Peptides against a protein of PDB entry 6NYY. Designs and how they scored, part 72

Target 1, 212 residues: chain A of PDB entry 6NYY
Amino acid sequence: KHFEQAIERVIGGLEKKTQVLQPEEKKTVAYHEAGHAVAGWYLEHADPLLKVSIIPRGKGLGYAQYLPKEQYLYTKEQLLDRMCMTLGGRVSEEIFFGRITTGAQDDLRKVTQSAYAQIVQFGMNEKVGQISFDLPRQGDMVLEKPYSEATARLIDDEVRILINDAYKRTVALLTEKKADVEKVALLLLEKEVLDKNDMVELLGPRPFAEKS
Target 2, 212 residues: chain A of PDB entry 6NYY as posed
Amino acid sequence: KHFEQAIERVIGGLEKKTQVLQPEEKKTVAYHQAGHAVAGWYLEHADPLLKVSIIPRGKGLGYAQYLPKEQYLYTKEQLLDRMCMTLGGRVSEEIFFGRITTGAQDDLRKVTQSAYAQIVQFGMNEKVGQISFDLPRQGDMVLEKPYSEATARLIDDEVRILINDAYKRTVALLTEKKADVEKVALLLLEKEVLDKNDMVELLGPRPFAEKS

## One batch from the design tools (peptide; made by RFdiffusion4, then SolubleMPNN)

Design b2_p17_3_s4 (from b2_p17_3, 8 letters changed)
Fold by OpenDDE base, seed 5:
Structure b2_p17_3_s4 (fold): chain B 212 residues (1-212), chain A 17 residues (1-17)
Amino acid sequence: as target 1 above (212 residues)
Amino acid sequence: MEFVELASGQTLDSGVP
């Protein structure tokens, strides 16, 4: 308990109990976080859910915490499932509310970064090919791209395709599991915080064995 | 143990009207 709270404080900052969300915003956050949680639950290569919360923390209005696997090598399939899990919040908002919010900004940033890395660093795209370029770091002088403008356009197009494929996969999953997303969201609105045991009680055991 | 936190719902910095 105390150690978990200490780790939580270090990672997420202090819970800002002072941010009173309006009921509609709290509902949006609950369904957003439920989307992440359920996507992570039913995606084989997603990291196991540890905790999901709608208590505002730091700059976030809610969060889902996952236990990352200690791995150094990622497959294309693993990266795709991680993208889908990351899109789960946005997709849940779309499915339940027919609208999108700014709540997915950080998620979209992560997905965008992953997609570019897959294409230009890991050589995981057949059209772009077996290439690896360093992405400019924030603050580095925009070094001339080591590829043509035509290649840049191709990269941008393939990034969009990859993200859209991940998005469609997430839509399909969360549409199939819509009732589960709602169960999680409703319980979040009641308890504000759910752990893995709460998820097992709601959804049953995760279909994928946690690699110990 | 580095937890990957998917933080959602950034408060817009008070400067966006």
Scores: peptide ipSAE 0.096, ipTM 0.720, DockQ to the pose 0.075; fails the geometry check
Fold by OpenDDE base, seed 3:
Parts: structure tokens; C-alpha cells; sequence
Structure b2_p17_3_s4 (fold): chain B 212 residues (1-212), chain A 17 residues (1-17)
């Protein structure tokens, strides 16, 4: 207990016990986090959920913690399911509230970075082809892109297609599992923190065997 | 084991115009 709290403090900052979220904001966060949790639960290649919380921590109003598998190689399917899980919060907000918030900014950044990496670093897009180049780091002089403007446009288009495909997949999943998202969100509003056992009690066992 | 945290709902720092 004390050791886990210490590790949690180092990674996420001090729980700002003093930031009382307004009830409506807390509701939005609960459904957002429930979207992540449920998407991760029902996606085969998503990492197992460890904890989901709507207690504000550092800059975050809520969070979902996952245990990544120790792996060095990622498939296109694994990366897609991770993108879908990451989009789960935004999609949940859309499904339940018909509105989107700024809460998904970090999620969208991660999804965008993953999509670009898949296309321009891992060569996972057939139209762009088997290319690999380093994305400009923040602060690197925009070195001349080693590709034409036409290739840049193609990359941007294929990134958008990939993200949209992940988004649509997530919408389909969370629409199918809408009742489960609601159950998780309501339980989050009651308990503020859920673990894997709470999720098993609520939703049943995860349908995918945790490959150890 | 490094936990991946998906943090949601960043408080807008006071600088949102």
C-alpha cells in the first residue's frame, strides 16, 4: 500500500485533494475514463487494465493505467487496438454527451504520433510504401523533408485515414458496449477508483486470455 | 514494470485565451 502510493506520487504528481471537480465535469471524466477502460477490455491487443480513476492527479482529471506486455515487436493490429483504446475517452464523450471536450488533447496527440510513426517510420502503409525516416524532433531545424510535397500530402492523407479508421472502430465497439460503458462510469462516480477486480465483477472476465 | 498511464482531462493552464 505505502509503496504503491509512493510510486504513484512520483509518476502522476500529488493527488490534488483540493481540486473538487464540479459534478458535471466529474461526470464527463467518469464517462471519458469508462470509454478507455471498456475499449481496452474488449480489444484483443489492448494492454490489460490495472486501474481507472477519476481522482484528479497532476494535470489530469482522470486516468486509466494499463500493464503493457514486455514486447519489442508490435504488429499493425496491436497498434490499431492501442489507438482505439486511446480514442475510447473521446468516443465515449461523443456517444453519451453529443459533445467533445479538451480532455482528449493528450490522447489525440498520442494517436497522431502513433499514426505518423506507423506510416513514416514503420512502413506500415501500402500507398506510402516501405519507407522509414525520423520524424523531426521538437527543436530540430526543419531539415528539408527527404520527400516531395506530393509525398507529404500523401502521408497526411493516409494518417487521417488511419486515425479515422481507428475512430470508427472505436465508435462501433463502444456503441455495441454502451451499457458496459454506462455501468463503469456509474461505478466510477460511486467509488472514484476501480481496479481489474472491480471490472471483472462488473463486466465479467476479460474475453481475451492475458498472454503472460 | 512501467505502467502506461492514459491521463485524461488536462486542466487548461490559465493561458487559454
Amino acid sequence: as target 1 above (212 residues)
Amino acid sequence: MEFVELASGQTLDSGVP
Scores: peptide ipSAE 0.107, ipTM 0.721, DockQ to the pose 0.075
Fold by OpenDDE base, seed 2:
Structure b2_p17_3_s4 (fold): chain B 212 residues (1-212), chain A 17 residues (1-17)
Amino acid sequence: as target 1 above (212 residues)
Amino acid sequence: MEFVELASGQTLDSGVP
């Protein structure tokens, strides 16, 4: 308890009890976080869910916490499922509300960064090929790209394709599991915080063996 | 234990009103 709270404070900041979300915003956050949680639950290569919360913390209105595996090597399949899990919030908003919010900005940034890394750092795209270039870090001067403008366009196109494929996969999954997303969202609105045990009680055991 | 947080709803620190 105390150690978890300390880690939560260091990573996420103090729970700002002061941001009273309007009921409609709180509902949006609940369905957003439920989307992440359910996507992670039913994606084989997603990290196990530890906690999901709709209590505002730091700059976030809600969060889902996952326990990553201690691994140094990632497959394309693992990276795809992680992208889908990260898109789960945005997709849930689209499915349930027919509208999207700014709440997914950080998620989209992460997905975009992952997609570019897969294509230009890890050589995981067949059309672009086995290339590896350093992505400009935030604050680095955009040095001259070591590739042509034609290659840059190809990279941008393939990044978009990869993200769109992940999005479509997530839409299909959360549409199939729509009732589960709703159950999680409604329980979040009641309890504000759910753990793995709450998810097991609500959805049953995760269908994939936790490789410890 | 390092956990990954997927946070939603970043308040736009950007001055978009």
Scores: peptide ipSAE 0.081, ipTM 0.720, DockQ to the pose 0.069
Fold by OpenDDE base, seed 4:
Structure b2_p17_3_s4 (fold): chain B 212 residues (1-212), chain A 17 residues (1-17)
Amino acid sequence: as target 1 above (212 residues)
Amino acid sequence: MEFVELASGQTLDSGVP
């Protein structure tokens, strides 16, 4: 408890108890976070959920905390499931509200960064091939792209394909598990914070063995 | 243990673009 709280303080900052969300915004956040939680629950290579909260913290209106496995090597499949988990919030909003919000901005940024890294740094795309070049850092002068405009277009297209594939996979999953997303969202609206045990009680045990 | 936080619902520090 105290150690977890200390880690939470170091990573996430103090919960801004002062930010009162409107009921409709709080509902949106609950379903958004439920989407992340359920996607992470049912994706084999997603990190185990530790906590999900709709209490605003720092700049976030809600959050899902995961315990990543200590690993130095990531497979393409692992990266895909992580992308799907990250898209879970946006997909949940679309499924339940038929609209999208700005709440997924950071998620989309992470997904975009992951997709570009997979294609241009890790060589994980067959069309682009076994190439690796550094992504321009924010603030680096637009160095001349070490590739042609045709390659740039190909990269952009393949990034969109990868993200769209992850999105479609997430839509399929959360549509199948729609009732579970609803259960988690409703319980979040009641309790504001859920842990792994709450998720087990609500959804049953996670179907994937936690690699100890 | 590095916790990965997926923070959702950013308060737009910058007003509605």
Scores: peptide ipSAE 0.083, ipTM 0.717, DockQ to the pose 0.084; fails the geometry check

Design b2_p17_4_s1 (from b2_p17_4, 9 letters changed)
Fold by OpenDDE base, seed 3:
Structure b2_p17_4_s1 (fold): chain B 212 residues (1-212), chain A 17 residues (1-17)
Amino acid sequence: as target 1 above (212 residues)
Amino acid sequence: MEEVELASGKSSTTVIP
């Protein structure tokens, strides 16, 4: 108990028990986090879910915690599933509310960064080809792009295609699993925090063997 | 390699170390 709380404090910061979210906002958070959780549950290459919470911590309104695999090399398929999991919150909001919120800003940033990295650093796009360029780091002088404006446009187009493909895949998945997203969201609204065991009880065992 | 923390936009997915 004390050790778990200490780890939770180190990882999540102090629970701001004082931020009373409006009921509608709390509902939005619950469905958003449920979208991440369910996407991660049913995507083979997503990291295993450890915990999902709608208790605000630090600057966050809710979070899903995953056990990262000790993996140094990622496949294109793995990166796609990670993108889909990251889009799960936005997609859940769209499916259940027919509206999108600012809650996915960080998710979209991560997805955008991943998509650009796949295309311009990892050479994972057939149209752009086997290229690798350093992405400008935050604070680096925007060095002139080492490629033409035509290549820049191609990269931008292929990034949009990749993100849209991940989005469509996530929409298909969470539409199929819509009832599961709702179950998780409703249970989050009741318990505020769910662990892996709660998810197993609610959804059954994760369909993918945890690589030990 | 910036660990793309797959955190929901609402909180950093705290990578358990």
Scores: peptide ipSAE 0.032, ipTM 0.633, DockQ to the pose 0.120
Fold by OpenDDE base, seed 2:
Structure b2_p17_4_s1 (fold): chain B 212 residues (1-212), chain A 17 residues (1-17)
Amino acid sequence: as target 1 above (212 residues)
Amino acid sequence: MEEVELASGKSSTTVIP
């Protein structure tokens, strides 16, 4: 209990009991987090879900917590599934509400960063090729790009393609699993916090063996 | 090696201040 609370504090910040979400916002958060949870459940290379919550913490209205694998090397397939999981909230909002919210800002930032890293740091794009450039850190003066404007445009185009492909994959998955997303969202609205056991009871065992 | 913080293991809905 104390250790979990400490991890939760480090991870999510202090529970701001003071942010009373309107029922409609709470519903949006529940479906958003359910989208992440279900995407992570049915994506082979996604990290296992530990906890999902719609209790606001710090700057977050809700969160899904995953057990990261201790790995130093990532494949394109692993990075794609992580992108899809990260897009799960936005996709869920689109599927269930026909509208998108600002709630996915950090998710989109992470997806964007991952896509650029794959293309310009890891050399994972065939059109751009086997290049590796440091991405400017937040606050670094954007020094002269070591590549042409034509290459910059190509990178931007390929990043967009990669993100769109991940988005489409996530739409297909969560559309197929729409009933499961709804079950998770409804249970979140009831319990506010779900763990792995709740997910197993609701959806059955995760179809992918946990690589310990 | 810039740790590309790929997946913080956390997805969060963000409150815009």
Scores: peptide ipSAE 0.037, ipTM 0.685, DockQ to the pose 0.116
Fold by OpenDDE base, seed 1:
Order: sequence, then structure tokens, then C-alpha cells
Structure b2_p17_4_s1 (fold): chain B 212 residues (1-212), chain A 17 residues (1-17)
Amino acid sequence: as target 1 above (212 residues)
Amino acid sequence: MEEVELASGKSSTTVIP
């Protein structure tokens, strides 16, 4: 209990009991978090879901928590599934509401960062090639890019392609699993917090063996 | 090397201040 609370505090911040969400906003958050949860449940290389909450914490209105594996090496396929999981909230909003909100800002930031890293740091794009550049750190002066403007355009194009591919994959998945997203969202609206056991009861066991 | 925090154990719906 205390250890879990400490992890929750570090990851999510303190619960803001004083933040009253409007019912419509709370519904949006529930479906957003359900999108993350369901995407993570059905993507092989996604981290195991620990907790989903629609209780506001810190700057977040809701969150999904995952247990990261002690992994130092990531494949392109693993990074793609992680991107899809991260896009799950935005995609869920689109599927259920036909509108998108600002709630996905942090998710989009993470996806954008991952896409750039894959292309310019990890050499995972065939068109850009086996290159590795240091990304400018937040606050570093705009150092001269070690590549041409043509290469910059190519990178930007390939980043967009990668993100769009991840987005389309997530749309396909959550459209197939639309009923499961609905179930999770409705249960979130009732309980506000779900754990792995709640997900198993609702959806059945995760289809991927948890690597011990 | 900016550790690309690839392994965020958390996804959050963000409040825009």
C-alpha cells in the first residue's frame, strides 16, 4: 500500500480532490484513459497495465499507469506498439466523440519525441538511413543542424509518416475493440480507478503472456 | 544524450493551464 502510493505520487502527483470536472469532461477523460488501457491490453509489446484512473493528479485529469520492464534495448516493433498505446487516448476520443481535445498534448509530445528519436538517433528509417544525431536539448541554443535543409525536410516527412502509421494502426485496433473501450470507460465512470484485476474481469486475461 | 524517456510508465490527459 505505502509503496504503491509512493509510486503513484511520483508518477501521477498528488490527487487533487478539489478539482471538480464537469460531467462531459469526466466522460471525455474516461474514454481517453480507456483508449490507453485497451490499446495497451491488446498490443503485444505494450507495457502491462497496472492502473487506470480518472481522478485528477497534478496536471493530469486522468492517467494510465504501466509497469515498465527493465529493458534497455527496444526494437522498432516495440517502439511502434508503445506509440500506438500512447495514441490510444486521442484515438478513443475521435472514435466515440468525433472530436479531439487538448487532453492528448502530453501523449502527442511523447509520440513526436519517439518518432524523431527513431529516425534521427536510432537509424530506424530506411529512407533517412543509418544516421544518429543528437537532438537539441531543451534550452540548448539552436546549434547548426548537422544536416542539410533537404535532410531536415526528409526527416520531418518521415516523422509524419511514422506517426500517421501508428495512428492508423491504433484506429484499426480500437475500432475492432470498440465495445471493450466502452466497457472500460463505463466502469471508470463508476469506479474512477481500475486495476489489472478489474481489466481481467472485464476483458478476460491479457492475450499476451507476461514475460516473467 | 537526452534520455528519450521512451518508457513513460504513465500516460496522462493533460490540463492546459
Scores: peptide ipSAE 0.038, ipTM 0.685, DockQ to the pose 0.124
Fold by OpenDDE base, seed 5:
Structure b2_p17_4_s1 (fold): chain B 212 residues (1-212), chain A 17 residues (1-17)
Amino acid sequence: as target 1 above (212 residues)
Amino acid sequence: MEEVELASGKSSTTVIP
């Protein structure tokens, strides 16, 4: 209990009990977080879900927490599934509401960073090729890119393709699992917080064995 | 370190102040 609360405080920040969401916003958050939870549940290479919450904490209106694996090497397939999980909130909003919100800002940032890293740092794109460049850190003088403007455009195009492919994959998954997303969202609206056991009760066992 | 940030096991719905 105390250790879990400490981890929750470190990861989520202090509960902003003062942020009363309007019912419609709370519903949007519930479906957004349900999208993450369900995508993570049915993607083989996604991290196991620990907790999903629609209680505002820190800068978040809701959150999904996953147990990261101590992994040093990632395959292209693993990175794709992680991107899909990260897009799960945005995709859920689109499927259920036919609109998108600003709630996915941090998710889109992570997806964007991952896509650029795959193409520019990990050499995982066939068109760009086996290259590895350091991405400029925030605050570093944008030193001249070690590649041409034509290469920059190619990188940008391939990043968009990769993100769009991840997005389409996530749409296909959450459309197939639409009823499961709704079940999770409705239970979130009732309980505000779900754990792994709640997800097992609701959806059945995760189809992928947790690597102990 | 950068890979860990990309792999952060946390997704959050952002509050716009």
Scores: peptide ipSAE 0.043, ipTM 0.688, DockQ to the pose 0.125

Design b2_p17_4_s2 (from b2_p17_4, 9 letters changed)
Fold by OpenDDE base, seed 5:
Structure b2_p17_4_s2 (fold): chain B 212 residues (1-212), chain A 17 residues (1-17)
Amino acid sequence: as target 1 above (212 residues)
Amino acid sequence: MEEVELASGKPVTTVIP
């Protein structure tokens, strides 16, 4: 208990118990986080869920915590499932509310960064080819792109395709698992925090063996 | 531990048609 709370404090910052979310906002957060949680639960290459919370911490209104696998090499499939998990919140909002919020800004940034990295750093796109360029860091002088404007456009197009494919995959998954997302969201509204055991009770055991 | 967060921001709602 104390150790878990300490880890939670280090990761999430101090619970801003002072941020009283409006009921509708709290509902949105619950379904958003439920989307992440359920996507992660049913994606083979996603990291196992540790905790999901709708208690505001630091800058976040809610969060899902996962146990990362100690791996140095990622497959394209693993990166895709990670993108889908990251999109789970946005997709859940779309499915349940027919609207999108600014809550997914950081998720979209992560997905965008991953997509660009896959295409321009890891050579994972057949059209762009086996290239590896450093992405400009925030604040680095606009280094001239080592590729043509035509290549830049191709990269941008392929990034959009990759993100859209991940999005569609997530929509398909969470639509299939819509009832599970709702169960998680409703329980989040009651308990505010769920752990892996709560998820097992709601959804059954995760269908993928946790690599110990 | 990796944390997927709901970003802080002014709620801008875009209605999906």
Scores: peptide ipSAE 0.018, ipTM 0.581, DockQ to the pose 0.064
Fold by OpenDDE base, seed 3:
Structure b2_p17_4_s2 (fold): chain B 212 residues (1-212), chain A 17 residues (1-17)
Amino acid sequence: as target 1 above (212 residues)
Amino acid sequence: MEEVELASGKPVTTVIP
């Protein structure tokens, strides 16, 4: 108990016990986190869910915690499923509320970064081709891009296509699993924290074997 | 351990670039 709380404090920051979310905000967070959790549950290449919480920590109003696989090589399919899982919160908000919030800003940043990395670092896009260059680091002088303006436009277009494909895939999945997203969201509103066992009781066993 | 966080509850529309 004390050791787990200490690790959680180091990783998640101090639980701001003092930020009482308004009921509507708490509902938005619950459906957002349920979207992540359900997307991760039904995507084969998503990391296994460990915990989902709507208790605010640090700057976050809620979070889903996953166990990353000890994997050094990722396929395009794995990266797509990770993008879909990351979009799950935003997509859930759209499906249930017909509106989008700033809550997904960090998720969108992660998805954008992943899409660019796939195209310009990993050579995973056929139109752009087998190229690999470092993305400008924050604070590096914008070194002249080693590619033409035409290539830059092509990269931007293919990034949008990839993100839109991930988004559409996530919409299709969470629309199919809409009842499961609602079940998870409602249980989050009741318990505030769910673990893997709660998810198994609610949704049944995850349909994919955890590759240990 | 990877954490996916909700950054803000403000109902401001974010455009995906």
Scores: peptide ipSAE 0.019, ipTM 0.555, DockQ to the pose 0.083
Fold by OpenDDE base, seed 2:
Structure b2_p17_4_s2 (fold): chain B 212 residues (1-212), chain A 17 residues (1-17)
Amino acid sequence: as target 1 above (212 residues)
Amino acid sequence: MEEVELASGKPVTTVIP
């Protein structure tokens, strides 16, 4: 308990008990987090879910916590599933509400960063080729691109393709699992916090063996 | 632990056609 709370404080910050979400906003958060949780549950290469919460912490209105694997090497497939999991919140909002919110801004940023990294750092795109360039950090003036404007356009196009493919994959998954997303969202609205055991009770065991 | 967080920004609702 105390250790978990300490970890939660370090990761999520202090529970902002003062931020009362409106019921409709809380509903949106619940379905958003349920989207992440369910996507992570049914994606083979996603990290195992530890906790999902709709209690606002720090800058977040809700969160899903995953146990990262201690790995240094990632496959393209692993990165894709991670992108899909990250898109799960936005996709859930689309499926259930027919609208998107700014709640997924950080998720989209992460997905965008991952897509660029795959293409321009890891050489994972056949059209762009085996290139590895340092991505500018936020605030670094990119004075000189080590590639042509034509290559820049190609990179941008391939990034969009990759993100769109991940998005479509996530839409297909969460549409198939729509009832599960709803179950998780409704239970989140009731309990505000779910753990792995709650997910197992609700959805059954995760289909993929936890690679220790 | 990787945390996927919702951004704290006021939701601007975009209707997905």
Scores: peptide ipSAE 0.016, ipTM 0.579, DockQ to the pose 0.066
Fold by OpenDDE base, seed 1:
Structure b2_p17_4_s2 (fold): chain B 212 residues (1-212), chain A 17 residues (1-17)
Amino acid sequence: as target 1 above (212 residues)
Amino acid sequence: MEEVELASGKPVTTVIP
């Protein structure tokens, strides 16, 4: 309990009990977080869900917490499932509300960063090839790109393809599991916080064995 | 522990065409 709370504070910050979300905003957050939770539940290479919350913390309006595996090497398949899990919130909003919000900005940033890293750092794209460039750090003025403008355009195109593929995969998954997303969202609106046990009660055991 | 957060800000709703 105390250790979990300490980790939660370090990651999510202090609960902002004073931030009153409007009912419609709270509903949006619930479905957004349910999208993350359900995507993570049904994607083999996603990290196991520990907690999902619609209680605002720090700058976040809600969050899903996952237990990362002590893993230093990632496959392309693992990175794809992580991208899909990260897109789960945005996709849930689209499926249930037919609209998108600014709430997914950080998710889109993470997905974009992952896609670029896969293509230009990890050499995971056949068209771009087995190349590795250091991505500019936040605040670095990139004066000269280590590649041509033609390569830059190719990278941009392949990033879009990768993100769109992850998005389509997530849409297919959460459309299939739409009823499960609804169950999680409704329970979030009631309890505000769900753990792994709540998810097991709602959805059954996670279909993937936790690799020890 | 990885946390996926709903970003803070004034919600701007875009209708998906």
Scores: peptide ipSAE 0.019, ipTM 0.575, DockQ to the pose 0.065

Design b2_p17_4_s3 (from b2_p17_4, 9 letters changed)
Fold by OpenDDE base, seed 1:
Structure b2_p17_4_s3 (fold): chain B 212 residues (1-212), chain A 17 residues (1-17)
Amino acid sequence: as target 1 above (212 residues)
Amino acid sequence: MEEVELASGKPVTTVLP
């Protein structure tokens, strides 16, 4: 309890009990977080869900918490499933509301960063090849790119392809699991916070054995 | 622990065509 609360404070910040979301905003958050939760539940290489919440914390309106494995090496497949899980909120909003919100800004940033890292740092793209460049840090003026403008265009195109593939995969998954997303979202609106046990009660056991 | 947060911002709703 105390340790979990301390971790929650470090990650999500203090609960903003004073931030009253409008009912429609709270509904949007619930379906967004349900999208993350369900995507993470049914993606083999996604981290196990610990907690999902629609209680605003810090700058977040809701969050899903996952237990990362102590893993230093990631496969391309693992990175793809993480991208899909991260897109789960945006995709859920599209499926249920036919609209997108600014709520996915940080998710899109993370997905974009992951896609660029896969292509230009990890050499995971066949067209770009086995290259590794340091991505500019936030605030570094990149005066000169270590590659041509033709390579820059190729990188940009392959990043879009990778993100679109992850997006389509997430759409297919959450469309198949649409009823499960609805169940999670409705229960979130009731309880505001769900744990792994709540997810097991709603969806059954996660179909992937937790690799110990 | 990785947290995926719904970003706080002024809600600009884009209706998907």
Scores: peptide ipSAE 0.019, ipTM 0.603, DockQ to the pose 0.065
Fold by OpenDDE base, seed 4:
Structure b2_p17_4_s3 (fold): chain B 212 residues (1-212), chain A 17 residues (1-17)
Amino acid sequence: as target 1 above (212 residues)
Amino acid sequence: MEEVELASGKPVTTVLP
């Protein structure tokens, strides 16, 4: 308890007990976080879920916490599953509400950054090829692109393809697991915080062995 | 530990068909 709370304080900051969400907002957050949780549960290369919460912390309205593996090298497949997990919240909102919110802004940013990194830093796209260049930092005026306008267009197209593929994969998964997303969301609305044991009780054991 | 956070934002931005 105290150790977990200390880790929670270091990672997520202090719980903003003062932020009162409207019931509909709280419902949206619950289904969003349930989407992340369930996507992470059923994706082989996603990190194991530790905790999911709809209690606002810092700037976040809810969160899912995962135990990352100590890994320095990532495969394309691992990065794809991580992208899908990150899209899980947005996809859940789409499936259950037929609408999208601004809640996924940071998720979309992360997915976009990952997609660009895969294509232009890691050489993971066959059409763009085995090239690597530094992505402009936020606020750097890219005065000169290290590539042609034709290459720029190709990169933009392939980034969109990669993100769309991850999105479609996530839609397929969470549509298949729609009942599980709803179970998690409903329990979140009741308990506000779920741990791994709650998820095991709801969904059964995670189908992938935790590679320790 | 990795945390995936829901960003604070305005409600509905797009209605899907």
Scores: peptide ipSAE 0.017, ipTM 0.584, DockQ to the pose 0.069
Fold by OpenDDE base, seed 3:
Structure b2_p17_4_s3 (fold): chain B 212 residues (1-212), chain A 17 residues (1-17)
Amino acid sequence: as target 1 above (212 residues)
Amino acid sequence: MEEVELASGKPVTTVLP
């Protein structure tokens, strides 16, 4: 108990016990987090869900916590499923509310970073080719890009294609699993926090064996 | 289709302190 609370404080910050979300905002967060949880549940290469919460912590209104695998090498398929899981919140908001919120800002940043890394660091795009260069760090004066403006445009186009493909895949998945997203969201509104066991009781066992 | 603003288009105006 005390040790888990200490780890949760380090990762999530102090529970702001004082920020009572309005019922409509709490509903939006519940469906957002349910989107992440369900996407992660039904994507083979997504990390296993440990916990999903709609209790505000630090700057976040909700969160999904996953158990990362001890893995040093990632495939293109694994990175795609991770992108889809990360888009799950935004896609859930679109499916259920027909509107998008600012809640997905950090998710979109992560997806964008992953897409750029796949194309310009890992050489995973056939059109751009087998290139690897460091992305500009925050604060580095990018004096000169090591590639032409034409290559820059190609990179931007291929990043957009990759993100759109991940988005469409996530829309297809969460549309198929729409009833499961709703079940998770409703249970989140009731319990505020769900664990892996709650998800198993609600959805059945995860269809992918956890590679231990 | 949500246009994800790709960070590539903003000139990094390095505001030199």
Scores: peptide ipSAE 0.009, ipTM 0.464, DockQ to the pose 0.044; fails the geometry check
Fold by OpenDDE base, seed 2:
Structure b2_p17_4_s3 (fold): chain B 212 residues (1-212), chain A 17 residues (1-17)
Amino acid sequence: as target 1 above (212 residues)
Amino acid sequence: MEEVELASGKPVTTVLP
């Protein structure tokens, strides 16, 4: 308990008990986090879910916590599933509400960063080829690109393709698992916090063996 | 632990077609 709370404070910050979400906003958060949770549950290369919460912490209105694997090397497939999991919140909002919110801004940023990294740092795109360039950090003035404007356009196009493919994959998954997303969302609205055991009780065991 | 967080910004709702 105390140790978990300490970890939660370090990761998520202090619970903002003062931020009372409106019921409709809380519902949106619940379905958003349920989308992340369910996507992570049914994606083979996603990290195992530890906890999902709709209690606002720090800058977040809700969160899903995963146990990262201690790995230094990632495959393209692993990165894709991670992108899909990250898109799970936005996709859930689309499926259930027919609308998107700004809640997924950080998720979209992460997905965008991952897509660019795959293409321009890891050489994972056949059209762009075996290139590895440092991505500008936020605030760095990119004075000179080490590639042509034609290559820049190609990179941008391939990034969009990759993100769209991940998005479509996530839509297909969460549409198939729509009832599971709803179950998780409804239980979140009741309990505000779910753990792995709650997910197992609700959805059954995760289909993929936990690779220790 | 990787945390996927919802951004605290006021939701600007875009209606998807």
Scores: peptide ipSAE 0.017, ipTM 0.583, DockQ to the pose 0.065

